Peptides against a protein of PDB entry 3J47. Designs and how they scored, part 105

Target 1, 121 residues: chain A of PDB entry 3J47
Amino acid sequence: IRLTNQLKSLKGLQSKLKDVVEYLDKVINKELPINHTILGKLQDVFNLLPNLGTPDDDEIDVENHDRINISNNLQKALTVKTNDELMVIYISNLVRSIIAFDDLIENKIQNKKIQEQRVKD
Target 2, 69 residues: chain B of PDB entry 3J47
Amino acid sequence: YEEKEESNLAATKSMVKIAEQYSKRIEEEKELTEEELKTRYVGRQDPKKHLSETADETLENNIVSVLTA

## One batch from the design tools (peptide; made by RFdiffusion4, then SolubleMPNN)

Design b2_p23_5_s4
Fold by OpenDDE base, seed 2:
Structure b2_p23_5_s4 (fold): chain B 121 residues (1-121), chain C 69 residues (1-69), chain A 23 residues (1-23)
Amino acid sequence: as target 1 above (121 residues)
Amino acid sequence: as target 2 above (69 residues)
Amino acid sequence: DEKKETLELFKKLLELLDELKKK
């Protein structure tokens, strides 16, 4: 039950991420106009989600005022750090879930073999 | 300002260390999965169980590390 | 059949994890 729920949640997350990637690709390719509301929600999600590892986009928000920039740089650095840590944790949890799933599959296969053997006897 | 920079540097170094530890744990988890695969082929349940347990422990440690970070 | 499907899903997940580790 718990593993199944975790897998379901992970699958849901994966689907959502795929949808986001697809949306972003469409935006990059200018196939869809930039929806500010979606972008804002994505930004909120990214702010809540540990920054998944694109190092390069650091350049864009340089222009805001100096004091806000230092606080924002610190907050940004802290946010980046927190994001990296959260990302590591997320990946780790994902890996654990995968391993647990593998074990579940193996157990299921073994149980099936045992049942087949019992039917054969 | 300098104190904050030093604290940030220390925090960054700690984060790098955590990342390294995480990478190592991921590798250990992979090894466990490989052992589970091997155990599946060999038909010995005990090694598979051990691998599963080790993977779970690795995941738990990662979760604890993330929660502590 | 369901177990086979589950196994394939797990394999895909492992592959994704390996890709993430490589990045």
Scores: peptide ipSAE 0.410, ipTM 0.841, DockQ to the pose 0.015; fails the geometry check
Fold by OpenDDE base, seed 1:
Order: sequence, then C-alpha cells, then structure tokens
Structure b2_p23_5_s4 (fold): chain B 121 residues (1-121), chain C 69 residues (1-69), chain A 23 residues (1-23)
Amino acid sequence: as target 1 above (121 residues)
Amino acid sequence: as target 2 above (69 residues)
Amino acid sequence: DEKKETLELFKKLLELLDELKKK
C-alpha cells in the first residue's frame, strides 16, 4: 500500500512536471505569460514530497526498511534535484524578465530623447 | 527496481551535465549584460539589442534543458 | 540623467543575479 502510494505520488509528480515543462515551453514561445503562482505551487509540492516519504509509525516490517530507505533517499534526491531545477527555471525567468525590463526602460529613454530633440528642432 | 535505479543514475548524470551547461549559460548572460552596459554608455542601439537577444536565447536554452532533465 | 538611472537599475539587476548565482 505505502509503496504503491509513493509510486502513485511519484507518477503524479512526474505528470505535473511534464505539465510544467509544457507550460514553460508555451511561455518561451510567448503563448502564455509567466505565472509565478504555478511555480510557487510546484515548489510547495516538492517541499511536501520529503514529508510524504516519512514512514508513519505503525506497521514496521523490518526487511522492507532498507529498500524503502533507499527508495526514500532516492526520492529525496529526486525531490532535491527537482527543486534545484525549479529554482534554476525560476531564476532564469526572473533574469529574462529583468533584461526585458531594462530594454523597455532604455527604449523609453531613447524615445524621450528623440521627442526632446524633435521639440528643440 | 534495477532498471529504475539505472534510469535514475542516468538522469542524475544528465542533471550534472545540465548544471554545467547552466553555469556556462549564466556566464554568457553576464557577458551580454556587460555589452549592453557598454552600449548604453556609448549610445549605440544595435549592440545593446543584440546583447538582450542573446541573453534571452541563453535563458530559453536553460529552460529547455531543465525541462528535458 | 534618465539614462544614468536606467544604467543604475541594470547594475542592480546584475548584482542580484550574481547574488543568486552565489547561493
């Protein structure tokens, strides 16, 4: 049951990651605006994943513990990896937004200078 | 289980490669920003635009790489 | 003056990016 739930959660996470990838591709293609709320929710899901892997206390069958621990460590590692990837995506999007903003400011300044020159002529 | 472990190991190796590529792309983005700053001081429009475009391309490639990981 | 202000904003952005890279 627990392993099946973990597998289901992992599959759900994988599906969600795929959806995020698809969303990011749409944002790159300028089909959709960057939604920071989606990224935040994804981060929250990943931050909750380590807690989903913690065994609740009750039916300790000892032999499954090592494989479960390896699987949990792997799941933790995958969760950390995914969090790092999400952070990279977030930072990259932020950087792109800032560059675009700087370009807009420069364009506005240039337009203002052009207008001032036209008034002076 | 072994196939899954092998797949995870391969994914981890791919992630290390992506991290290296990301670090390189961050450096490329910084270079573009420096050129934009230089162009802002010189008052030449074309180099700044080119820098901004290259930074955007670098970010796009990073996003695609993260999505593929 | 406005160009200088825009340049300063860009420098601040670069600084923020560098801080993020260090984390």
Scores: peptide ipSAE 0.403, ipTM 0.840, DockQ to the pose 0.014; fails the geometry check
Fold by OpenDDE base, seed 5:
Order: sequence, then structure tokens, then C-alpha cells
Structure b2_p23_5_s4 (fold): chain B 121 residues (1-121), chain C 69 residues (1-69), chain A 23 residues (1-23)
Amino acid sequence: as target 1 above (121 residues)
Amino acid sequence: as target 2 above (69 residues)
Amino acid sequence: DEKKETLELFKKLLELLDELKKK
């Protein structure tokens, strides 16, 4: 039962990782728009982070349209870059989680084999 | 404006450093996976455990990196 | 049999990880 559940969890994780990799590949290849919901949430987090760091910047005068456009383009570029970096970090975390999970399963299998051998002796 | 530019530059440099660290961690994870493969062939528990531990450390580092970004 | 299955799952996971690293 426990081992079967671990295998099932590993299979689920593997499938999920595959889906993430496929999604990332599609994003890199510009074949699919980034899931607007995930990007929107990440963008929201990123927009909140600068706002948390500059509570006093609420009074920045809206008047300089040209600087705002350059700042918006730069902010957009930075947001894209940050999203890409976060995506890479996320994928790496998933990969590490999968490796750790596989190792856990193998350890459980080995422990089971040792127990079975002890029962036979 | 200059302070904001400097802050953005510092943030960009930090991101580059994180990316480099991430790439290094990915390579470490690959090495661990190779050790697991070797351990699987040798049938010894110790190398496999070491690979698992290194994979866990790599995962933890990635999680910390995600939390810090 | 369960151990063999787990081993195969691990191999598949390693392959997926390798593919992810190549990207």
C-alpha cells in the first residue's frame, strides 16, 4: 500500500513535470501564449514587490509620459526577464523534487527487500 | 531616477547570479543522477543515498531561490 | 514485482529529468 502510493505519487509528479516541461518549451518557442493566469499572478506578485519596497512612491507625478513609457517598457522587459527566471527556477525545483522522490521510492524498495530477506532467514 | 536605475541594475545583477547558481545546481543534480545510476548497477545502497541527498539539497536551494525571487 | 515497477518508474523519471536539462 505505502509503496504503491509512492509509485503513484511519483508517476503523478513525473506526468506533471512533463507537462511543465512541455509548457515551457511551448513558451520558449512562442507557440503558445504563456498561461495568462499564471503570468498574471506572477506579474501581480512582481507588481506588489516594488510597491512593498517603495510605499512613498504613491506621489510620483504622472506628468512625464515619455519617462513613464520608457519606465513601462523597461518594467515590462524586467517583468518578462523575471518571469523567465522564475520559470527556470520553478522547473529546476520540479526536477529536484522528482529526483528526490525517485530516490525516496528506491530507498523504500531497498528497505522492503531487506525486510523480506530478514523474514526468509 | 538614478536611484531607480541603480536599483534595477542591482536587481538584474542579482538575477544573473541566481541564474548562474541555478545552472550550477542543475549540473550537481545531473551528477547525483549519474551516481544513482552507478549505485543501481553496483547494487550498493550508499552511493544511491548520497545521490538522493544531493538531489534534495539541490531542490532545497531551488526552493530558496524561488522564495527569494 | 513492485520493486521492479518502481525501478522502471525511477528510470523514466531520470529520462525526463535529462530531457529537461537538455532544454
Scores: peptide ipSAE 0.414, ipTM 0.837, DockQ to the pose 0.013; fails the geometry check
Fold by OpenDDE base, seed 3:
Structure b2_p23_5_s4 (fold): chain B 121 residues (1-121), chain C 69 residues (1-69), chain A 23 residues (1-23)
Amino acid sequence: as target 1 above (121 residues)
Amino acid sequence: as target 2 above (69 residues)
Amino acid sequence: DEKKETLELFKKLLELLDELKKK
């Protein structure tokens, strides 16, 4: 049950990551304008992700037009960080799934051996 | 800019630390899997099950740690 | 035969894990 839920969550996360990557590629290729709504949702996802090391929400000085680049750099850094974390989670879940699969195969082999022994007796 | 760079550096260092911890947990998982392989040859269900459970717990802790982080 | 296949899958997984660790 828990493993299945984790796999489902990971699959959902993988799909979302794929969508984000596809969106970012389209933005990089200038095929789509930066969708503020998607960016806002990503930010919301980032905000819902535990604040890794923003202690000082100090004075982001409000003024200059370079805000978009700074916001993009911070968002890019946060996106990269989130991508790395998501990759780690994905890898961990894959490894767990493989271990669980190996256990299932072993259980199946053991059950088959037990059945073969019962047929010989 | 400097404060932001310092914050980014601190965040990057924290990420490196998390990555190191993750690598260590992956190694622990590999060790568990190796023990499971060894137990597979011994034919006793209990040690294999215990190893699998320990690997699952390690992975779960990693996932929780990444989700909490 | 099934055991051999399982072992091969496990080896492949270990290899992938090692590649991920190196990155």
Scores: peptide ipSAE 0.400, ipTM 0.838, DockQ to the pose 0.011; fails the geometry check

Design b2_p23_6_s1 (from b2_p23_6, 14 letters changed)
Fold by OpenDDE base, seed 5:
Structure b2_p23_6_s1 (fold): chain B 121 residues (1-121), chain C 69 residues (1-69), chain A 23 residues (1-23)
Amino acid sequence: as target 1 above (121 residues)
Amino acid sequence: as target 2 above (69 residues)
Amino acid sequence: SKKEKEELIKELQEVVEKMKELL
């Protein structure tokens, strides 16, 4: 559910961005007048978004280096933190898998013992 | 879209909580392993089943954590 | 820590191996 919602939000944002780009292209080509309302909303969106377009943005807030950020550029700066978190998750999954395997082995042993007892009866 | 965005934000905020829960889950897994060892020596089925169930729950929680990361 | 997790995994693996010996 959560992943699906995130995907839906991203798709919606992508669609809106595409529409804006198409509009801007038409304005540049003098096919349509500039819609000031759309441009204003887009500007607001850009102001709220960290500079997605400048890979060289030196203003990687050092304090945020240890925090998971949703932005790709910030994610690159936070790649170390993200990797650490992923590693923790991976280890946890591995541990769970091992425990589950142990249980399966135990179940098999029990089943074998039950079968052996049935043969003796 | 807005609901999903809110859900994503909530998930991100929950990451810290997940990390804390993860630490607890690791301890629970260790306890299960110890119970399994004890059950192996005692030869009784009931403690082993409980250990298995707890291990499965721990695994499920890890999978959910991976999906939410 | 990563090291602590690795140790825990190792302990779990040892339990699994003991169970394998019983099979």
Scores: peptide ipSAE 0.437, ipTM 0.837, DockQ to the pose 0.008; fails the geometry check
Fold by OpenDDE base, seed 1:
Structure b2_p23_6_s1 (fold): chain B 121 residues (1-121), chain C 69 residues (1-69), chain A 23 residues (1-23)
Amino acid sequence: as target 1 above (121 residues)
Amino acid sequence: as target 2 above (69 residues)
Amino acid sequence: SKKEKEELIKELQEVVEKMKELL
């Protein structure tokens, strides 16, 4: 449930960003006026979540101590720490996967042993 | 989307605790592996099941941490 | 640490290999 909600939020953000890019391209080509509502909402999101800034944000050059950040922009400045955290998560996921596989294998082995015993009886 | 955003914000605020939880999760995974080994040698299904459940819980927590990071 | 993670992965891999031998 929680994972699904996070994925949905990320997909929603991605879709919104795509719409903004498409709008900007149309404005650059003088095909459409600037959508002030979309820009305003985007600005509000940036104000609430300064870490979610676009790669062009000046925050990339701000020397910040290594912290875990979800956002790509601040993540560039905090790349080392972010990479370490991502690595930890990756390793943990691998470990869990391996354990799950081990359990599956053991269950399969047990099932085979039970079947063999039934054949002998 | 809004509900997920609120959930992500709460998760982000909890990120300070993730480092401590991570160390605990690593230990839980290790315990699961030990129980699996015991089950393999002794042939006892109950300890192995408990280990598997602990590993699954640890995996879920890690996935949530990745999504919130 | 990275080293601790690598060790944990190795331990898990060893368990998996042992299970494979039992199959």
Scores: peptide ipSAE 0.432, ipTM 0.836, DockQ to the pose 0.009; fails the geometry check
Fold by OpenDDE base, seed 4:
Structure b2_p23_6_s1 (fold): chain B 121 residues (1-121), chain C 69 residues (1-69), chain A 23 residues (1-23)
Amino acid sequence: as target 1 above (121 residues)
Amino acid sequence: as target 2 above (69 residues)
Amino acid sequence: SKKEKEELIKELQEVVEKMKELL
């Protein structure tokens, strides 16, 4: 459910972005006048979009190192945070898997003991 | 779409808290494993079951955290 | 730390191996 909702949100964002690109292309081709309201919203989106265009802008805001990959430069720092979170989740899953295996082994041992007792009866 | 975006934002905010909770969950899992070991020696099934349940809960929470991430 | 997590996993693995020996 959560993953599906995230996917739908991403698809919606992609569709909106495509519409914006199509609008910008029409403006460049002088087919439509520049809509300042749409441009303002686009600028807001670009400001919220981590700087995809300048790979060299070294201003890694250190504070976001622990958050999910939002954008490429900030996304590198955020990628580290996301990777750390994913590693924690992975380790936790491994630990839970080990515990589940331990329980499974114990259950198998108990089942064998019960079967042995039944054969003696 | 907006509802999912809000959900993703909430999830992202929760991820930081999940990292802290993860450390606690790891400890809970260790405790369950110790109880299972004790139960093997004592022959009592109840402590082992409780350990398994706690481990499963810890795993589920980790999976939810991964899915949220 | 990553190292502490690895140690915890190793301890859990040892418990699993002990359980395997009982099977």
Scores: peptide ipSAE 0.444, ipTM 0.850, DockQ to the pose 0.008; fails the geometry check
Fold by OpenDDE base, seed 3:
Structure b2_p23_6_s1 (fold): chain B 121 residues (1-121), chain C 69 residues (1-69), chain A 23 residues (1-23)
Amino acid sequence: as target 1 above (121 residues)
Amino acid sequence: as target 2 above (69 residues)
Amino acid sequence: SKKEKEELIKELQEVVEKMKELL
């Protein structure tokens, strides 16, 4: 459900972006008047988007917390953070798996002991 | 779309909380491991089972965290 | 850190090995 919702949101954003691009193309071609309200909202979105520019510009201290998904340079820094988080989760899963295996081993040992006792009786 | 955004925000907040909980879960796992060690010596099924269950719960929470991430 | 995680994994591995010895 959560993943589906995220995918739906992303698809919605993609569709909106496509519509904006198409609208901008029509405005450039003088086919349609500029919708100022849509442009204002788009400008707000662009201002919130981290600069999509080439990997070299070190300076964008993009506040790593918010939007992993949107912009590539910020995405790189955010990707590193996300990778670290994923690594932590992975390690945690490994640890849990190890504990589960330990319990399974112990259960097997107990079962063997019970069987040995039954054979002696 | 808004519901997904809210879900993502909740998931992100959950991730931060998960990081904190992760440290706690590591400690809980250590405690479980110690209980398993103790249970191996005592040979009592009940403490071992409890440790195993807690470890499984910790694992499940990590899996959910991965799926949320 | 990665190192801290590795240490935790090692501790867990030691527990698993102890369980194997009991088998």
Scores: peptide ipSAE 0.439, ipTM 0.843, DockQ to the pose 0.008; fails the geometry check

Design b2_p23_6_s2 (from b2_p23_6, 12 letters changed)
Fold by OpenDDE base, seed 5:
Structure b2_p23_6_s2 (fold): chain B 121 residues (1-121), chain C 69 residues (1-69), chain A 23 residues (1-23)
Amino acid sequence: as target 1 above (121 residues)
Amino acid sequence: as target 2 above (69 residues)
Amino acid sequence: SEKEKEELIKLLQEVIEKMKELL
């Protein structure tokens, strides 16, 4: 569910950006007049997400370097922190898997003992 | 789209909580392992089953954490 | 810490090996 929602949000944003680009291209080519309302909305989007429209924005927020950020550019800057968190999660999953495996083995041992007892009876 | 965005924001806010929960889960896993060892010596099925269930829950929570990361 | 997790994993592995011996 969460992944699906994230994908939907990304797709929606992508579609909107595409529409804006197409509009801007038409304005540049003098095919259409400038729509101030669309431009204003686009500016608002950029103000909320300053790094989203600038793939080349190498601006590393040093203060947020140790914090998880949703932005891809910021995530690159925060790669070390993200990697550490992922590593912790990975280790935790591994530990859980090992415990589950241990329990499975124990269950098999118990089942074998029960079967052996039944044969003796 | 808005629902997904809200869900993502909520998930991000929950990451801090997940980190705290993770610490607790690690301790729970350790306790289960100790219980399993004790059960192995006693030879009773019931404590082992409980340990297994708790380990499974811990694993599930870790998987959810990975999916939300 | 990562070291603590590694130690925990090692302990679990030892338990698994003991269980294998009982099988």
Scores: peptide ipSAE 0.402, ipTM 0.841, DockQ to the pose 0.008; fails the geometry check
Fold by OpenDDE base, seed 1:
Structure b2_p23_6_s2 (fold): chain B 121 residues (1-121), chain C 69 residues (1-69), chain A 23 residues (1-23)
Amino acid sequence: as target 1 above (121 residues)
Amino acid sequence: as target 2 above (69 residues)
Amino acid sequence: SEKEKEELIKLLQEVIEKMKELL
């Protein structure tokens, strides 16, 4: 029951993330205007994430002061961070799934051994 | 929109916490796998059950993390 | 069947290896 509820929740999140990705793709392709509210929320989410201080922020060439480029770079950095987080979550879920399957297999093997012992008895 | 933003903010904070705990969860999963290995060698069912339960808990936590994201 | 379980174990091992490569 708990696992099923978790899977349902994960599916819901996955669907929502897919919708966000589709929206972002449409924005990149200039099919839709950038929704500033969505971007702002994403930025807020990123800002709430503690700066995983990869110190290599220094080599961002400070030269092009165009606010748009800074916004794009920030958005790109935030997107990369989000992607990394999503990747970690995905990998974690896969690992858990694998472990659960391994346990299931072992349980099946044990059950088979028990049945074989009962038949011998 | 504001409510969604607040929810996303809370979720993001939760995700950060989950990320911090992620390393611990990975280690717990590894321990579970080791217990399964031990169970295979020793033939004792009890360690295997414990490993399975730990793996399930780790999976659940990851799903909650994804949902909060 | 036991054979099916063995196949499942092999599949899981392959997935674990792929995850290790990704990490």
Scores: peptide ipSAE 0.353, ipTM 0.828, DockQ to the pose 0.010
Fold by OpenDDE base, seed 2:
Structure b2_p23_6_s2 (fold): chain B 121 residues (1-121), chain C 69 residues (1-69), chain A 23 residues (1-23)
Amino acid sequence: as target 1 above (121 residues)
Amino acid sequence: as target 2 above (69 residues)
Amino acid sequence: SEKEKEELIKLLQEVIEKMKELL
């Protein structure tokens, strides 16, 4: 469900970006006037997006280095953080799996004992 | 799309908390395993089931954290 | 560290394999 929602969001963003590109092409070709409202919203979105292009270490919010994959330069630092978080989650899942398997083994042993007892009776 | 974005944002915030709680969850899983071990010795089925359920919950939370991450 | 995590993953995998043998 969560992955599906993320994929849907990404697809929606991709579609919107495509629409913007198409709109910009039409504006460049003087086929349509610039929609200032759409451009303003896009600018707001871009401003909220981590700076993809500026490698300036100073604009990389050091605080976001450990945070999940935010776009480009900030995104690279965030990618590292995301990998670390994913690793932690993976380890946790593995531990849970081990516990679940331990319980299954115990249940199997108990069932075997019950069957052996039934054969003896 | 917006609902999914909100869900992803909430999930991201939850992941930060999960990272902090990860060590605690691992400890809880260990405790569950110890309880299972104790249940094996005591022969009580209910503690083992509870341990398994807690382990499963910890796994689910980890999976959710990974999916959110 | 990433190395420590990798080692932990390996240990967990070994435990899983042992559990499979017991099943």
Scores: peptide ipSAE 0.406, ipTM 0.854, DockQ to the pose 0.010; fails the geometry check
Fold by OpenDDE base, seed 4:
Structure b2_p23_6_s2 (fold): chain B 121 residues (1-121), chain C 69 residues (1-69), chain A 23 residues (1-23)
Amino acid sequence: as target 1 above (121 residues)
Amino acid sequence: as target 2 above (69 residues)
Amino acid sequence: SEKEKEELIKLLQEVIEKMKELL
């Protein structure tokens, strides 16, 4: 469910971005006048969107190294944080799995003992 | 789309808190394992069950964190 | 650290293997 919602949001964003690109192309081709309101919204989106256009922009905000990948440039630093978080989650899942297995083993041992007792009766 | 966006935003905010809670969850898992070991030694099922339940809860929280990340 | 996490993972894997032996 959560993954599906994220995918849907991403698809929606992709569609909107495509529409914006098409609009910008029409403006560049002088087919449509520059709509300042749309441009303002696009600028806001670009300000909220990590700098996708300059993969080489060195302004890695060091503070976000421990955070989830928000964008490609900031995403490099954020990728480290995301990787760390994913690693923590992975370790936690492993630990939980181990505990669950321990319980299963104990349950199996107990069940075996119960069966042995029933055979003696 | 908007509902998913809101969910993602909430998830992102929760991720910061999850990092803090993760350490606590790891400790809870350790406690469950110790209780299981004690139960195995004493032959009492109840402490083992409690440990298993706590481990499961910790696992679920980690899975939710992964899904949110 | 990442190294510490790797060590922890290794320990967990060892425990899993011990559990497999008990099954």
Scores: peptide ipSAE 0.396, ipTM 0.854, DockQ to the pose 0.009; fails the geometry check

Design b2_p23_6_s3 (from b2_p23_6, 17 letters changed)
Fold by OpenDDE base, seed 3:
Parts: C-alpha cells; structure tokens; sequence
Structure b2_p23_6_s3 (fold): chain B 121 residues (1-121), chain C 69 residues (1-69), chain A 23 residues (1-23)
C-alpha cells in the first residue's frame, strides 16, 4: 500500500512535469503565447529548486545538503548521501540477519538437546 | 497524490530518525543479543524469544526503509 | 525507483532550461 502510493505520486509528478515541458516547448517555438500566470508559478518553483544548470564557481552553500532529491549539482552530493544511507541500511540488514541466524542456530541446538534427552528416557 | 507525498515525506523524516534510531537499534540489538547470551546460560526460552522478536522487528523496519529509499 | 527518480530529475532540468530560455 505505502509503496503503491509513493509510486502513484511519483508518476503524477512526472506527468505534470512532462506537461510543463511540453507547454514551455510550445511557448519557445511561438506556437502558444506566454501565459504569465503559469510562468510566474514555474518561476516560483524554480526559485525553490537549487540551481540545476552551470556549475559557476559561486559558493555552493554546504548548508542545504539535507534536501537529497531537488537538483543535479546538489543531486551529486545528495547521491553520495543517498549511497551512504543505503550502505547504513545494508549493514543494518546484515546485522539483523546475523542475529536471526544466531537465534536459529540456538533453537536448533536446543531442539537437538530435547531430542537427545527423549532418546535417553 | 498528496497523501502519498505526505507518506513519502514521513518516510524520509523517518529515515533520518531511523538513522539516529539505527544507532540506538544497534545498541538495542546488542542488548538483545546479550539477553540471548544470558538466556543461553539460564536455559529459559522466553527472554531469548523476546530478543529474537525484537531483532526481527528491527530487520523489518530496515527492509521497509530500504524499500522507501 | 532510482531510475524513475533520475528520469524525474532530468525532466525537472529540462523545465529549468526552458525557463532560462524564456528569460
């Protein structure tokens, strides 16, 4: 259920983004007049997005590292963060698997002892 | 869409909290393993079972975190 | 999921570049 909802939201965002791209292409090609209201909303969205374009040397404020998914230059740093997070999750799963195996081994040893005791009785 | 985005944001915030809780969960997992070790000596099945259950819950939460990442 | 996210990001980049061309 949760995964399906995330996938649906992502698909919805993708569809909207595609519609925006298609609209902007038509405006660039002079097929449609510029809708100032749509353009203003897009500009507001882009102002909230970290600069995706040219890596001009201006101080990449390291402080916005927390928002993993928003922009390409940020995305590279965020890809590193995501990779680190995935590594932590992987290690966690390994540790839990080890504990589960230890419990399984101990349960097997106990079952064997119970069976050996039943054969002696 | 909004409910799912909220769920994804909650999942991401939960991932950050899961990283902090992960250090704590590793410690809880160690405590559980120590209780299991103690239970191996005491021969009482119940504390060991509770330890195993908590380890499994910890695993399940990590798997869900991976699937949400 | 990761490929889909990457594609979404590429699409956002196209939108940014289109807006830059309109300025």
Amino acid sequence: as target 1 above (121 residues)
Amino acid sequence: as target 2 above (69 residues)
Amino acid sequence: DEKEKEELIKEMQKVVEQMRLLQ
Scores: peptide ipSAE 0.470, ipTM 0.843, DockQ to the pose 0.068; fails the geometry check
Fold by OpenDDE base, seed 4:
Structure b2_p23_6_s3 (fold): chain B 121 residues (1-121), chain C 69 residues (1-69), chain A 23 residues (1-23)
Amino acid sequence: as target 1 above (121 residues)
Amino acid sequence: as target 2 above (69 residues)
Amino acid sequence: DEKEKEELIKEMQKVVEQMRLLQ
């Protein structure tokens, strides 16, 4: 359920971004007049979007590492953070799986002992 | 879409908290393993069960974190 | 999921570049 909702949101965002790209291309090509209100909203979105550094700006602002969604340089940093978080989650799941298996093995051993005792009685 | 965006925003805020909670979750998992070890020696199912339940809760929280990431 | 995220990011980058061209 949660994954499906995230996928649906991502797909919706992707569709919306595509529409924005298509709109901006039309504005660049002078097929549509520059809507300053739309441009201002896009600028606000871009200001809220951590700067997709032009490929040349080396300064990865390290502080915003935490949010998975951040733009290329910051997104590289965020991809690293996302990878680190995914790694932590993976390790945690692995540890919990190991614990669950240990418990299962012990429960099986106990059940076997109980059955052996019942056969002796 | 909007409900899901709100869920993603909540998830992102939770991600910062997940890092802090992760250390705590690891400790909870370790406590479960220790109680299981104690249960093997004492033959008492109750501490082992509690340990298993805490491990399961820790697992569920990690899975939720993965689904959020 | 990672590929889909990467594609989404690439799309966001295109939007940013378009905004830069309009400035």
Scores: peptide ipSAE 0.476, ipTM 0.851, DockQ to the pose 0.090; fails the geometry check
Fold by OpenDDE base, seed 5:
Structure b2_p23_6_s3 (fold): chain B 121 residues (1-121), chain C 69 residues (1-69), chain A 23 residues (1-23)
Amino acid sequence: as target 1 above (121 residues)
Amino acid sequence: as target 2 above (69 residues)
Amino acid sequence: DEKEKEELIKEMQKVVEQMRLLQ
């Protein structure tokens, strides 16, 4: 459910972005007048988007870069962080699986002892 | 769309909380393993069952974390 | 049967120790 909702949100954002690009292209080509309301909303979106265009701004605080899934270079750094997080989750799952197996073996040993005692009685 | 965006934001906040809980869960898993070891020496069923249940809960929480990542 | 159980217990202990080493 959660993953499906995230995917739907991402698809909706992508569609809206495509519509905006198409609108901007029509305005540039003088086919349509500039809609100030759409442009204002787009400007707000761009102000909330981290600067995609400047690879050299060292001022991307490493702390904010770690938190937010942004643009290809940021996406690369975030991909590394996501990979590290997935690795930690994988190791945790492995450890839990091993503990569960240990418990299963112990239960099997106990069950066998109980059965052997019942056969002797 | 807004509901999913809110859900994604909640997911991200949950991931931070999961990371903190993860360290704690690892420690709890170690304690359980030690209790299993002690229970194996004592030969009593009850501590081993509790350890197994906590290990299973830890596994479930990791699976949920993977599904939310 | 008792020897087999003892071997199984030893194997479980080895798995638990491996988990401890991974932590």
Scores: peptide ipSAE 0.444, ipTM 0.851, DockQ to the pose 0.006; fails the geometry check
Fold by OpenDDE base, seed 2:
Structure b2_p23_6_s3 (fold): chain B 121 residues (1-121), chain C 69 residues (1-69), chain A 23 residues (1-23)
Amino acid sequence: as target 1 above (121 residues)
Amino acid sequence: as target 2 above (69 residues)
Amino acid sequence: DEKEKEELIKEMQKVVEQMRLLQ
């Protein structure tokens, strides 16, 4: 359910972004008049988007390292952090699986011992 | 779309909480392992089963956490 | 088996500490 909702949101954003690109291309080509209201809202969205476009190394304000969502260059650093977090979760799941497996083995050994006792009686 | 975005935001907030719960879950898993060890010595299947069940619940919670990340 | 379990627990604790350091 969560993944489906995220995927749907991403698809909606992608479609909207495509429509914006197509609109901007038409404006550049002078095929359509500039809608200042749409452009203003889009500019606000782009300003809220961490700098996706320029890999200029200098202005990564270190202080925003903690806040999870919405960047491509900052998303590279955030992607590294997310990858590390996912790795930790993966290792934890592995450890739990090992514990569950150990419990299963011990249960099997106990069951075998009980069966061997029943055969001797 | 908006409902899904709200769900994703809630999931992100839950991830922070999951990170705190993760440390607690590891301790719970350790306690379960100790109970299993005790059960192994006492020959009581019940504590061992309870340990296994709690380890599984902890695993499920981690999987849900990964799916939320 | 007990030593292996102890090692696994230590590894889990290390992972938890790494996760805490990432926060």
Scores: peptide ipSAE 0.497, ipTM 0.867, DockQ to the pose 0.009; fails the geometry check

